# Designs tried in a protein design run: peptides against a protein of PDB entry 6PSE. Part 23

Target 1, 78 residues: chain A of PDB entry 6PSE
Amino acid sequence: PSEEEEYARLVMEAQPEWLRAEVKRLSHELAETTREKIQAAEYGLAVLEEKHQLKLQFEELEVDYEAIRSEMEQLKEA

## One batch from the design tools (peptide; made by RFdiffusion4, then SolubleMPNN)

Design b1_p11_7_s3 (from b1_p11_7, 4 letters changed)
Fold by OpenDDE base, seed 3:
Order: sequence, then structure tokens, then C-alpha cells
Structure b1_p11_7_s3 (fold): chain B 78 residues (1-78), chain C 78 residues (1-78), chain A 11 residues (1-11)
Amino acid sequence: as target 1 above (78 residues)
Amino acid sequence: as target 1 above (78 residues)
Amino acid sequence: DIEAFFKSLLE
């Protein structure tokens, strides 16, 4: 039997006192897990924005670099 | 009374059938929220790594740019 | 995409 099936049987055969305790346990874990999920999502969005800004700066620098590189190449060929 | 206090009273006064249903509901939500949390964490790490690699490339380009810029400046002053 | 996924978790 799977752990899931065994747990299901336990719930079906449990007394009210055990069930109330289980509701309390699950509620607590759900609240904590939800907070962690939200925090992870917020951090993920922040990092994505930082990466986007960095990419824009990188592309701008590439343009400036190519301009100077091209000018330097022309000077060397003269 | 807060919603939390009202919920607590409901759990205390609930019949076994309601409690079993609540355990099932909470278990389902916890499983789903846990999967989402884990996936968010994995994606977050991936984005962090991408940003790190981008920053390394950016810093390398800055070094190359400054080298050419300095050379060009010297040529103009001569 | 990843951004859409993160946003969905905050809804």
C-alpha cells in the first residue's frame, strides 16, 4: 500500500481529537508554505528586472565599443 | 471577532465529517502550494545564474572598452 | 514564461 492510501485510511478511522489536531497542523504548514511561495515569487521578479536592466546597459556599451573599435581600425589602416 | 478566531471556533465545534473534508482540502492546497514554491525557487536560481553570467560578460566588455578608450585618448593628445 | 509564472503566484 502507498503512503497516500495509508494516510487516507488513517483519516477515515481517526477520532475527532486527532482530526482537529491535523487541521491545525495542516493550516500552519499551509500558511508558512504560502508565505515562502510569495517571497520566492517576489524575489524572482526582482532578479528578472535586475537582469533586464543589466542587459540594456550591456547592449549600450556594445554600441559604444563598436564605435570606438571601428574608428581605431580606420586609423590603423591609414 | 477576527476571521481566524471564527475559524478556530468552527473547527472546535465541527463534526467528524466536516473535519475529514477539511483535512482533505488543506492537504490538497498544501501539496499544490508546495509544488509552486519549489518551482519558483528553481526558476529563481536559474535567473540568478543568468544574471551572474551576464554581469561577468559586462565587466569583461568594460575592460576591453576602457583599453581602447585610453588608447584613443592618447592618440588625440599626441 | 518565468515572469508570468512568478506573477501568477502573487495573484
Scores: peptide ipSAE 0.674, ipTM 0.877, DockQ to the pose 0.965
Fold by OpenDDE base, seed 2:
Structure b1_p11_7_s3 (fold): chain B 78 residues (1-78), chain C 78 residues (1-78), chain A 11 residues (1-11)
Amino acid sequence: as target 1 above (78 residues)
Amino acid sequence: as target 1 above (78 residues)
Amino acid sequence: DIEAFFKSLLE
């Protein structure tokens, strides 16, 4: 039997004391995992914002670059 | 009493049938939350990579821009 | 959408 099947059997046959302990364990792990999930999401959003700001800066520089490039090209062609 | 305290009392007083059901519920939620956490981490890494590539492009453009700016300045000063 | 996904995790 798989570990999952064995665990299921354990749960089915377990005494109340074990079950209460397992509920407490799982509740704790769920709380921790939930916190980690939230932290990951918050971090992801922060990075997205950073990328967005960087993109805006990049686009501004592109405009400035093209302006100078164009001016330079005109001067060289004169 | 807080919801947490009330829940703790419920667990302490619960019958085996309820406890087994709660173990199953918590196991399911933990699995789902874990999956979400992992997915968030993966997406976060992807965004980080995108930002990194964008930063490299930005830095390259900065170099090119400064080169043209410098050349233009020299021409204007001549 | 990644942003939407992240936000959904905070709900």
Scores: peptide ipSAE 0.675, ipTM 0.877, DockQ to the pose 0.966
Fold by OpenDDE base, seed 5:
Structure b1_p11_7_s3 (fold): chain B 78 residues (1-78), chain C 78 residues (1-78), chain A 11 residues (1-11)
Amino acid sequence: as target 1 above (78 residues)
Amino acid sequence: as target 1 above (78 residues)
Amino acid sequence: DIEAFFKSLLE
């Protein structure tokens, strides 16, 4: 039998004291996991913003680079 | 009394049938939240990698830009 | 997209 099936049997056969303890355990884990999920989402959004800012800087530099390249090309051809 | 205190009382006074249902509910929410957390972490890492690659490209362009800028400065000074 | 996903986790 799978671990899931074994757990299901435990829940079905458990005494109230065990069940109450399990509710408390699961509540704790849920709260902890929820906090971690939220933190992960916040960090992800922060990195996305950083990447966006970097992309803007990169595009600005590309414009400046092409301007100089073009000017130099003109000087060489004249 | 706070919602937390009320919930605690419910758990303490609950019949086995309610407790089993609560275990199942919490298990479901925990599994769902865990999946979301994991996916958030994976996406976060992907964005970090994208940002890193962009940073490398940016630094390469900076090198090229400075080279052309320097060359042009030399031509103007000569 | 990823941004929408992250935002959904905060709702």
Scores: peptide ipSAE 0.674, ipTM 0.877, DockQ to the pose 0.969
Fold by OpenDDE base, seed 1:
Structure b1_p11_7_s3 (fold): chain B 78 residues (1-78), chain C 78 residues (1-78), chain A 11 residues (1-11)
Amino acid sequence: as target 1 above (78 residues)
Amino acid sequence: as target 1 above (78 residues)
Amino acid sequence: DIEAFFKSLLE
């Protein structure tokens, strides 16, 4: 039997006291996991924003670089 | 009474059938939330890697740009 | 879209 099936049997055969304890345990874990999920999402968004800002700076520098490169090439060929 | 206190009373007064159903509900929500958390973490890591690669490229371009800028300045001042 | 996914987790 799978672990899931074994757990299901346990739940079905459990006494009310055990069930109440399990509800409490699961509620706690759900709350913790939810907080962690939210934190992960917030962090992800922050990193995305940082990457976006960096991308803009990079593209601006590329434009400036190509302008100077082109000018330099023209001067050297004159 | 707070919502938390009301829920606690409900759990304590509930019949086994309700408790089993609640365990099942909470287990399901926990599993879903866990999957979402994991996925968020994985995506966050991917974005971090992308940002890192972009940063390296940016820094390389900065070096090249300054080299050309300096050379150009020298030529124009000669 | 990753951004959309992250936002969905905050809703």
Scores: peptide ipSAE 0.676, ipTM 0.877, DockQ to the pose 0.978

Design b1_p11_8_s1 (from b1_p11_8, 5 letters changed)
Fold by OpenDDE base, seed 4:
Structure b1_p11_8_s1 (fold): chain B 78 residues (1-78), chain C 78 residues (1-78), chain A 11 residues (1-11)
Amino acid sequence: as target 1 above (78 residues)
Amino acid sequence: as target 1 above (78 residues)
Amino acid sequence: SILDEFRAALA
């Protein structure tokens, strides 16, 4: 049997004391995992915002660069 | 009593059938939350990589821009 | 874990 099947059987055959302990364990793990999920999401959002700011700066620089490039090209063609 | 205290009392007084159902519920939520945590982290890493690539492109453009700017300035000062 | 990798990448 798979580990999942074995675990399912264990839960089905477990005494109340084991089940209460398992509820406590799972609740704790869920709380920790939830905190980690939120932290990961917050980090991701921060990086996304930084990327966005960088993208805006890049686009502004592209505009400035193209302007100078065009001016330079015009001067060279004159 | 707080919700936490009430929940704790519920778990302590619960019948096996309720406890098994709660184990199942918590297991499911833990699995989902774990998946979401992983997804958030993976997404964050992807954004970090994109930001890194963008940073490199930005730095290259800055070099090119400064070169043209300097050349233009030299021409204007001549 | 992937989360640890993400944290490390942010450092």
Scores: peptide ipSAE 0.409, ipTM 0.867, DockQ to the pose 0.976
Fold by OpenDDE base, seed 1:
Structure b1_p11_8_s1 (fold): chain B 78 residues (1-78), chain C 78 residues (1-78), chain A 11 residues (1-11)
Amino acid sequence: as target 1 above (78 residues)
Amino acid sequence: as target 1 above (78 residues)
Amino acid sequence: SILDEFRAALA
């Protein structure tokens, strides 16, 4: 039997005391996992913001670079 | 009473059928939340890689920009 | 875990 099937049988055959303990355990794990999920999302957002800032800086530099490049090219060809 | 206290009472007073259903519900939510956590982390890693590539491109452009800038400055001051 | 990897990458 799969682990899932075995667990399902355990739940079905369990006494109320065990079931209550399992509810408590699962609730705790869910809370922890939820916090971790939120943390991961927050980290991801921070990285996205950093990437965005870098992109803006890059675009500004591209503009400046093209301006100088064009000026230099014009001078050389005149 | 707090929501947590009320929930705790519910669990303590619940029949086995309700408890089994609650275990199933919590297990499902835990599985979903776990997947979401993993997805968030994977996405974050992908964005980090994109940021890294962008940084490399930016640094290359900086080198090129400074080269042209310096050349032009020398020409103007000669 | 992948979450640990993500944390490490941010360091």
Scores: peptide ipSAE 0.402, ipTM 0.866, DockQ to the pose 0.972
Fold by OpenDDE base, seed 5:
Structure b1_p11_8_s1 (fold): chain B 78 residues (1-78), chain C 78 residues (1-78), chain A 11 residues (1-11)
Amino acid sequence: as target 1 above (78 residues)
Amino acid sequence: as target 1 above (78 residues)
Amino acid sequence: SILDEFRAALA
């Protein structure tokens, strides 16, 4: 039997005291996992915003670079 | 009474059938939330790597830009 | 965990 099946059987055969304890355990884990999920999402969003700003800066620099490169090329060929 | 206190009372007074259902519900929510947490973390890590690569490219372009800018300035002042 | 890895990468 899989771990899942074994756990399911345990739940079905468990006494109320065990079940109450399990509800408490699961509630706690859910709360913690939820906080972690939110934190991960917030961090990810922050990094995404930073990446976006960097991309904009890169694009601006690229434009400036191409302008100067073109000017330089014109001077050398004249 | 707070929602938490009310819930706690409910768990304490609940019949085994309700408790088993609650265990199942919480297990499901925990599983989903865990998957979401992992997904968020993986996505964030990917974005972070992309940002790093972009930063390297930006720094390379900056070096090239300054080189050409300097050369251009020298030409104009000569 | 992957979350810990992500946190570490951000440090």
Scores: peptide ipSAE 0.407, ipTM 0.867, DockQ to the pose 0.896
Fold by OpenDDE base, seed 3:
Structure b1_p11_8_s1 (fold): chain B 78 residues (1-78), chain C 78 residues (1-78), chain A 11 residues (1-11)
Amino acid sequence: as target 1 above (78 residues)
Amino acid sequence: as target 1 above (78 residues)
Amino acid sequence: SILDEFRAALA
């Protein structure tokens, strides 16, 4: 039998005291995992914002670069 | 009494059938939240990689820009 | 865990 099947059997045969303890355990793990999920989402958002700012800077530099490139090409051809 | 205190009381007074159902519910929520946590972390890592690649491109453009700027300055002064 | 990997990458 799989671990899942064994666990299911344990839950079905367990006494109330064990079940209450299991509810407590699962509640704790759920709370902890939820906090971790939120933290990961917040970190991801921060990185996304940093990437966005970098992209804006990159696009500005591209515009300036093309302007200078074009000007220099004209100077060299004169 | 707080919601937490009320919930704790419910767990302590519950019959085995309710407790088994609660274990099942919490197990499901834990599994779902765990998947969401993993997805958030995977997304964050992907964005980090994108930001890193963008930064490399930006740094290359900065080098090229400064080279052209310097060359053009020399041409104008000649 | 993947979360730990993400945290490490941010450091």
Scores: peptide ipSAE 0.405, ipTM 0.866, DockQ to the pose 0.979

Design b1_p11_8_s2 (from b1_p11_8, 3 letters changed)
Fold by OpenDDE base, seed 4:
Structure b1_p11_8_s2 (fold): chain B 78 residues (1-78), chain C 78 residues (1-78), chain A 11 residues (1-11)
Amino acid sequence: as target 1 above (78 residues)
Amino acid sequence: as target 1 above (78 residues)
Amino acid sequence: SILEEFKKALE
C-alpha cells in the first residue's frame, strides 16, 4: 500500500487523542507553510521589480547604443 | 474570545467524526499550500536567473557602449 | 528545500 493509503487508514482508525494531536500538528504546519509561501511570493515580487527596472535601464542603454552606433557607421561611410 | 481560542475549544470538544474531517481538510489545504509555496519559489528562482542573464547582457552592452562612446569622443576631439 | 535555495540565492 502507498504511504497515503496507510496514512488514511491510520486516520480512520485513530483515537480522538491522536486525531486532536494531528489537527494541531497539521494546523501548525499549515501556518508555517502559508507564511513561507507568502514570503516566497514577496521575494519573487521584489526580484520581478528589480528585473523590470534593470530591463528599463537596459532598453534605455540599447537605444543610446544604437544611436551612437548608427552615427559612427554614418561617419565611417561618409 | 479570539477566533483562535474558539477554534481550539472546538477541537478539544470535537467528536471523532469531526476531527477526522478536520484532519482531511487540513491535509488537503497543507498539500495545496505546499504546492503553491514550491511554485512561488520556483518562479522566483526563474526570475532571479532571468535577472542575472539580463544583468550580464546589460554589462556587456555597457562595455560596448562605453567603447563606442569613447571612440566617438576621440574622433570629435581629433 | 527549493524555498531555502531561493532565499539563499537572494542573499
Scores: peptide ipSAE 0.407, ipTM 0.867, DockQ to the pose 0.971
Fold by OpenDDE base, seed 3:
Structure b1_p11_8_s2 (fold): chain B 78 residues (1-78), chain C 78 residues (1-78), chain A 11 residues (1-11)
Amino acid sequence: as target 1 above (78 residues)
Amino acid sequence: as target 1 above (78 residues)
Amino acid sequence: SILEEFKKALE
């Protein structure tokens, strides 16, 4: 039998006192996991925004670089 | 009374059938929330790596740009 | 923990 099946049997055969304790345990873990999920999502969003700003700066620099590169190429050909 | 206090009272006064259903509900939500947390973290790590690679490319371009800029400045001063 | 790994990468 799988651990899931064994756990299901335990829940079915458990006394009310055990069930109340299990509800409390699961509620606590759910609250913590939810906070962690939200935190991870917020961090991810912040990194995405930073990457976006960096990309814009990179593209701007590419434009400036190509302008100077082109001018330099023209001077060398003359 | 807060919703938390009311929920706690409900758990204390609940019959075994309700408690078993609540364990099942919480287990399901915990499993889903855990998967979502992991997915958020994995995505965040991927974005961080992308940002790092972009930053390296940006710094390389800055070096190349400054080299050409300096050469152009010298030509204009002569 | 992958979450801890992510947090460390941000530090």
Scores: peptide ipSAE 0.410, ipTM 0.866, DockQ to the pose 0.980
Fold by OpenDDE base, seed 5:
Structure b1_p11_8_s2 (fold): chain B 78 residues (1-78), chain C 78 residues (1-78), chain A 11 residues (1-11)
Amino acid sequence: as target 1 above (78 residues)
Amino acid sequence: as target 1 above (78 residues)
Amino acid sequence: SILEEFKKALE
């Protein structure tokens, strides 16, 4: 049997004391995992903001670069 | 009493059938939250990679820009 | 843990 099937059997055959302990364990893990999920989302948002700022800087530099390139091209063609 | 205290009392006084149902509920929520946490982390890593690639492109453009700027400055000073 | 990997990548 799979671990999932074995666990299901354990839950079905368990005494109330074990079940209460399992509820407590699962509640704890759920709380921890929820905090970790939120933290991961917050970190991801921070990285997105950094990428966005870098994108803006890159686009500004592209504009400046094209301006100089165009000026240089005009000087060479004159 | 707080909701937490009321929940704790409910768990202590609950029948096995309720406890088994609660284990199932918590297991389901834990599985969902775990998947969401993993997805958030994977997405964050992808954004980090995108930011890194953008950083490299930005640095390459800076080099090209400085080269043209320097050439232009030399022409103006001659 | 993938979360730990993500945290390390942010360091």
Scores: peptide ipSAE 0.409, ipTM 0.865, DockQ to the pose 0.971
Fold by OpenDDE base, seed 1:
Structure b1_p11_8_s2 (fold): chain B 78 residues (1-78), chain C 78 residues (1-78), chain A 11 residues (1-11)
Amino acid sequence: as target 1 above (78 residues)
Amino acid sequence: as target 1 above (78 residues)
Amino acid sequence: SILEEFKKALE
């Protein structure tokens, strides 16, 4: 049997005291995992914002570069 | 009493059938939240890699831009 | 964990 099947059987055969302890354990793990999920999401959003700012700066520099490149090319061809 | 205190009292007074159902509910929510946490972290890492690649491209363009700018300035001052 | 890896990458 799989670990999931074994766990399911354990829950079915467990006494109330064990079940109450398991509810408490799972509630604690859920709270911790939820906090970690939120933290990961917040970090991801911060990185996205940084990437966005960098992209804007890059695009601005590309425009400036092409302007100077074009001017230089015209001067050299004259 | 707080919601947490009320929930704790409910767990203490609950029948085995309710407790088994609560274990199942919490297990399901924990599994979902765990997957979401992992997805958020994986996505964040992907964005970091994208930002890194963009930063490298930006720095290369800055070098090229300064080279052309300097050359242009020298030509205009001659 | 993948979360710890992500945190380290941000440093």
Scores: peptide ipSAE 0.409, ipTM 0.866, DockQ to the pose 0.960

Design b1_p11_8_s3 (from b1_p11_8, 4 letters changed)
Fold by OpenDDE base, seed 4:
Structure b1_p11_8_s3 (fold): chain B 78 residues (1-78), chain C 78 residues (1-78), chain A 11 residues (1-11)
Amino acid sequence: as target 1 above (78 residues)
Amino acid sequence: as target 1 above (78 residues)
Amino acid sequence: SIYDKFKEALK
């Protein structure tokens, strides 16, 4: 049997005391996993914002680079 | 009482059938939340990698920019 | 690092 099937059987045959403990365990794990999910999302958003800011800086530098390149090209051709 | 206290009381007083249903519910929510956590983390890693690649491109452009700037400065001073 | 945090979340 799969672990899932075995677990399902365990739950079906378990005494109330075990079930209460399992509810507590699962509630705890759910709370922790939820917190971790939220943290991951927050970190992802932070990185996304940093990437966006970097993209803006990159585009600004590209504009400046093209300006200097154009000026230099004019100087060399003169 | 807080919702948590009320829930705790419910678990304490619940019959096995309710407890088994609650274990099933919590297991399902935990599985879904875990998947969502993983998805958030994977997305974060992807964005982080994109940011890293962009940073490398930015640094390359900075090098090129400084090279042209320096050359132009020399041309203007000559 | 943020990378490590994401990797931890994938465990």
Scores: peptide ipSAE 0.355, ipTM 0.853, DockQ to the pose 0.198
Fold by OpenDDE base, seed 1:
Structure b1_p11_8_s3 (fold): chain B 78 residues (1-78), chain C 78 residues (1-78), chain A 11 residues (1-11)
Amino acid sequence: as target 1 above (78 residues)
Amino acid sequence: as target 1 above (78 residues)
Amino acid sequence: SIYDKFKEALK
């Protein structure tokens, strides 16, 4: 039997005292995992915003670079 | 009483059938929340890698830009 | 989900 099947059997055969303890355990783990999920999402969003700002700066620099490159090309061909 | 206190009382007074159903519900929610947490972490890591690659490209362009700017400045001052 | 909201915010 798989671990999942063994756990299912345990839940089925458990006494009320064990079941109440398991509800408490699962509730605690769910709360912790939820907090961790939120933190991961918030951190990811912050990195995404940083990447976006960097992208804007990069595109601005590309425009400036092409302007100077074009001027340089014109001067050298004259 | 708070919602947490009301829930605690419900768990305390619940029959085994309700408790088994609650264990099943919480197990399912924990599994889903765990998957979402992992996905958020993996996606955040991907964005970090993209930002890093963009940063390298930006720094390379800055070097190229300064080279052309310097050459242009020298030509105009001659 | 929060993950979906994060994905939608991709710029």
Scores: peptide ipSAE 0.187, ipTM 0.833, DockQ to the pose 0.592
Fold by OpenDDE base, seed 3:
Structure b1_p11_8_s3 (fold): chain B 78 residues (1-78), chain C 78 residues (1-78), chain A 11 residues (1-11)
Amino acid sequence: as target 1 above (78 residues)
Amino acid sequence: as target 1 above (78 residues)
Amino acid sequence: SIYDKFKEALK
């Protein structure tokens, strides 16, 4: 049988004391995993904001660059 | 008592059938939360990579901009 | 958007 099937059998045959311990274990793991999920999301949001600011700076520089490039081209053609 | 204390009491007083159901519920939530955690981490990594690529492009443009700016300044001073 | 996905992950 699969590990999942074996686990299911264990749960069905377990005494109340084991079941209570398993609930406690799973609750702890769930809480920990939930915190990790939130932390990952918060980190992603922070990076996203940084990327956004960088994009704004990039676009501003692009505008300035094109302005100077155009002016330079005009001077060289004169 | 706190919700946590009340829940703990419920677990201690619960019948085996309730405990088995709770194990099943928690297992499902843990699996789901784990998938969400992984997904959040993957999203964060993707954004980080995009930010890195954008930074490289920005730095390249900065170099080109400074080159043209310097050349333009020299032409205007002549 | 990816931003919305991150917000959803915070729930």
Scores: peptide ipSAE 0.145, ipTM 0.831, DockQ to the pose 0.199
Fold by OpenDDE base, seed 5:
Structure b1_p11_8_s3 (fold): chain B 78 residues (1-78), chain C 78 residues (1-78), chain A 11 residues (1-11)
Amino acid sequence: as target 1 above (78 residues)
Amino acid sequence: as target 1 above (78 residues)
Amino acid sequence: SIYDKFKEALK
């Protein structure tokens, strides 16, 4: 039998004391996993913001680069 | 009483049928939350990789920009 | 939620 099927049988045959303990365990794991999910999202947002700032800097440098390149080309053609 | 205290009392006084249903509910929520956490982590990793590639492009452009700037300065000083 | 904002930003 699969682990899932074995677990299902355990739940069906369990005493109330075991079931209460399992509710407590699952509640704890759910709380922790929820916190971790939120933390992962917050970290991802921070990285997105960093990428956005870097993109702005990159685009600004591209403008400056093209300006100098154009000036250089004009000087060499004159 | 707090919602947490009320829930604790409910768990303590619950019949086995309710407890089994609660285990099922919590297991389902845990599975979904776990999947969402993993997905968030994967998204974060993808953004990190994009930021890394952008950083490399930015650094390459900085090198090219400094080269042209230096050449321009040399031409103007001569 | 922060998670929802993150998901939306990645679309």
Scores: peptide ipSAE 0.172, ipTM 0.831, DockQ to the pose 0.888

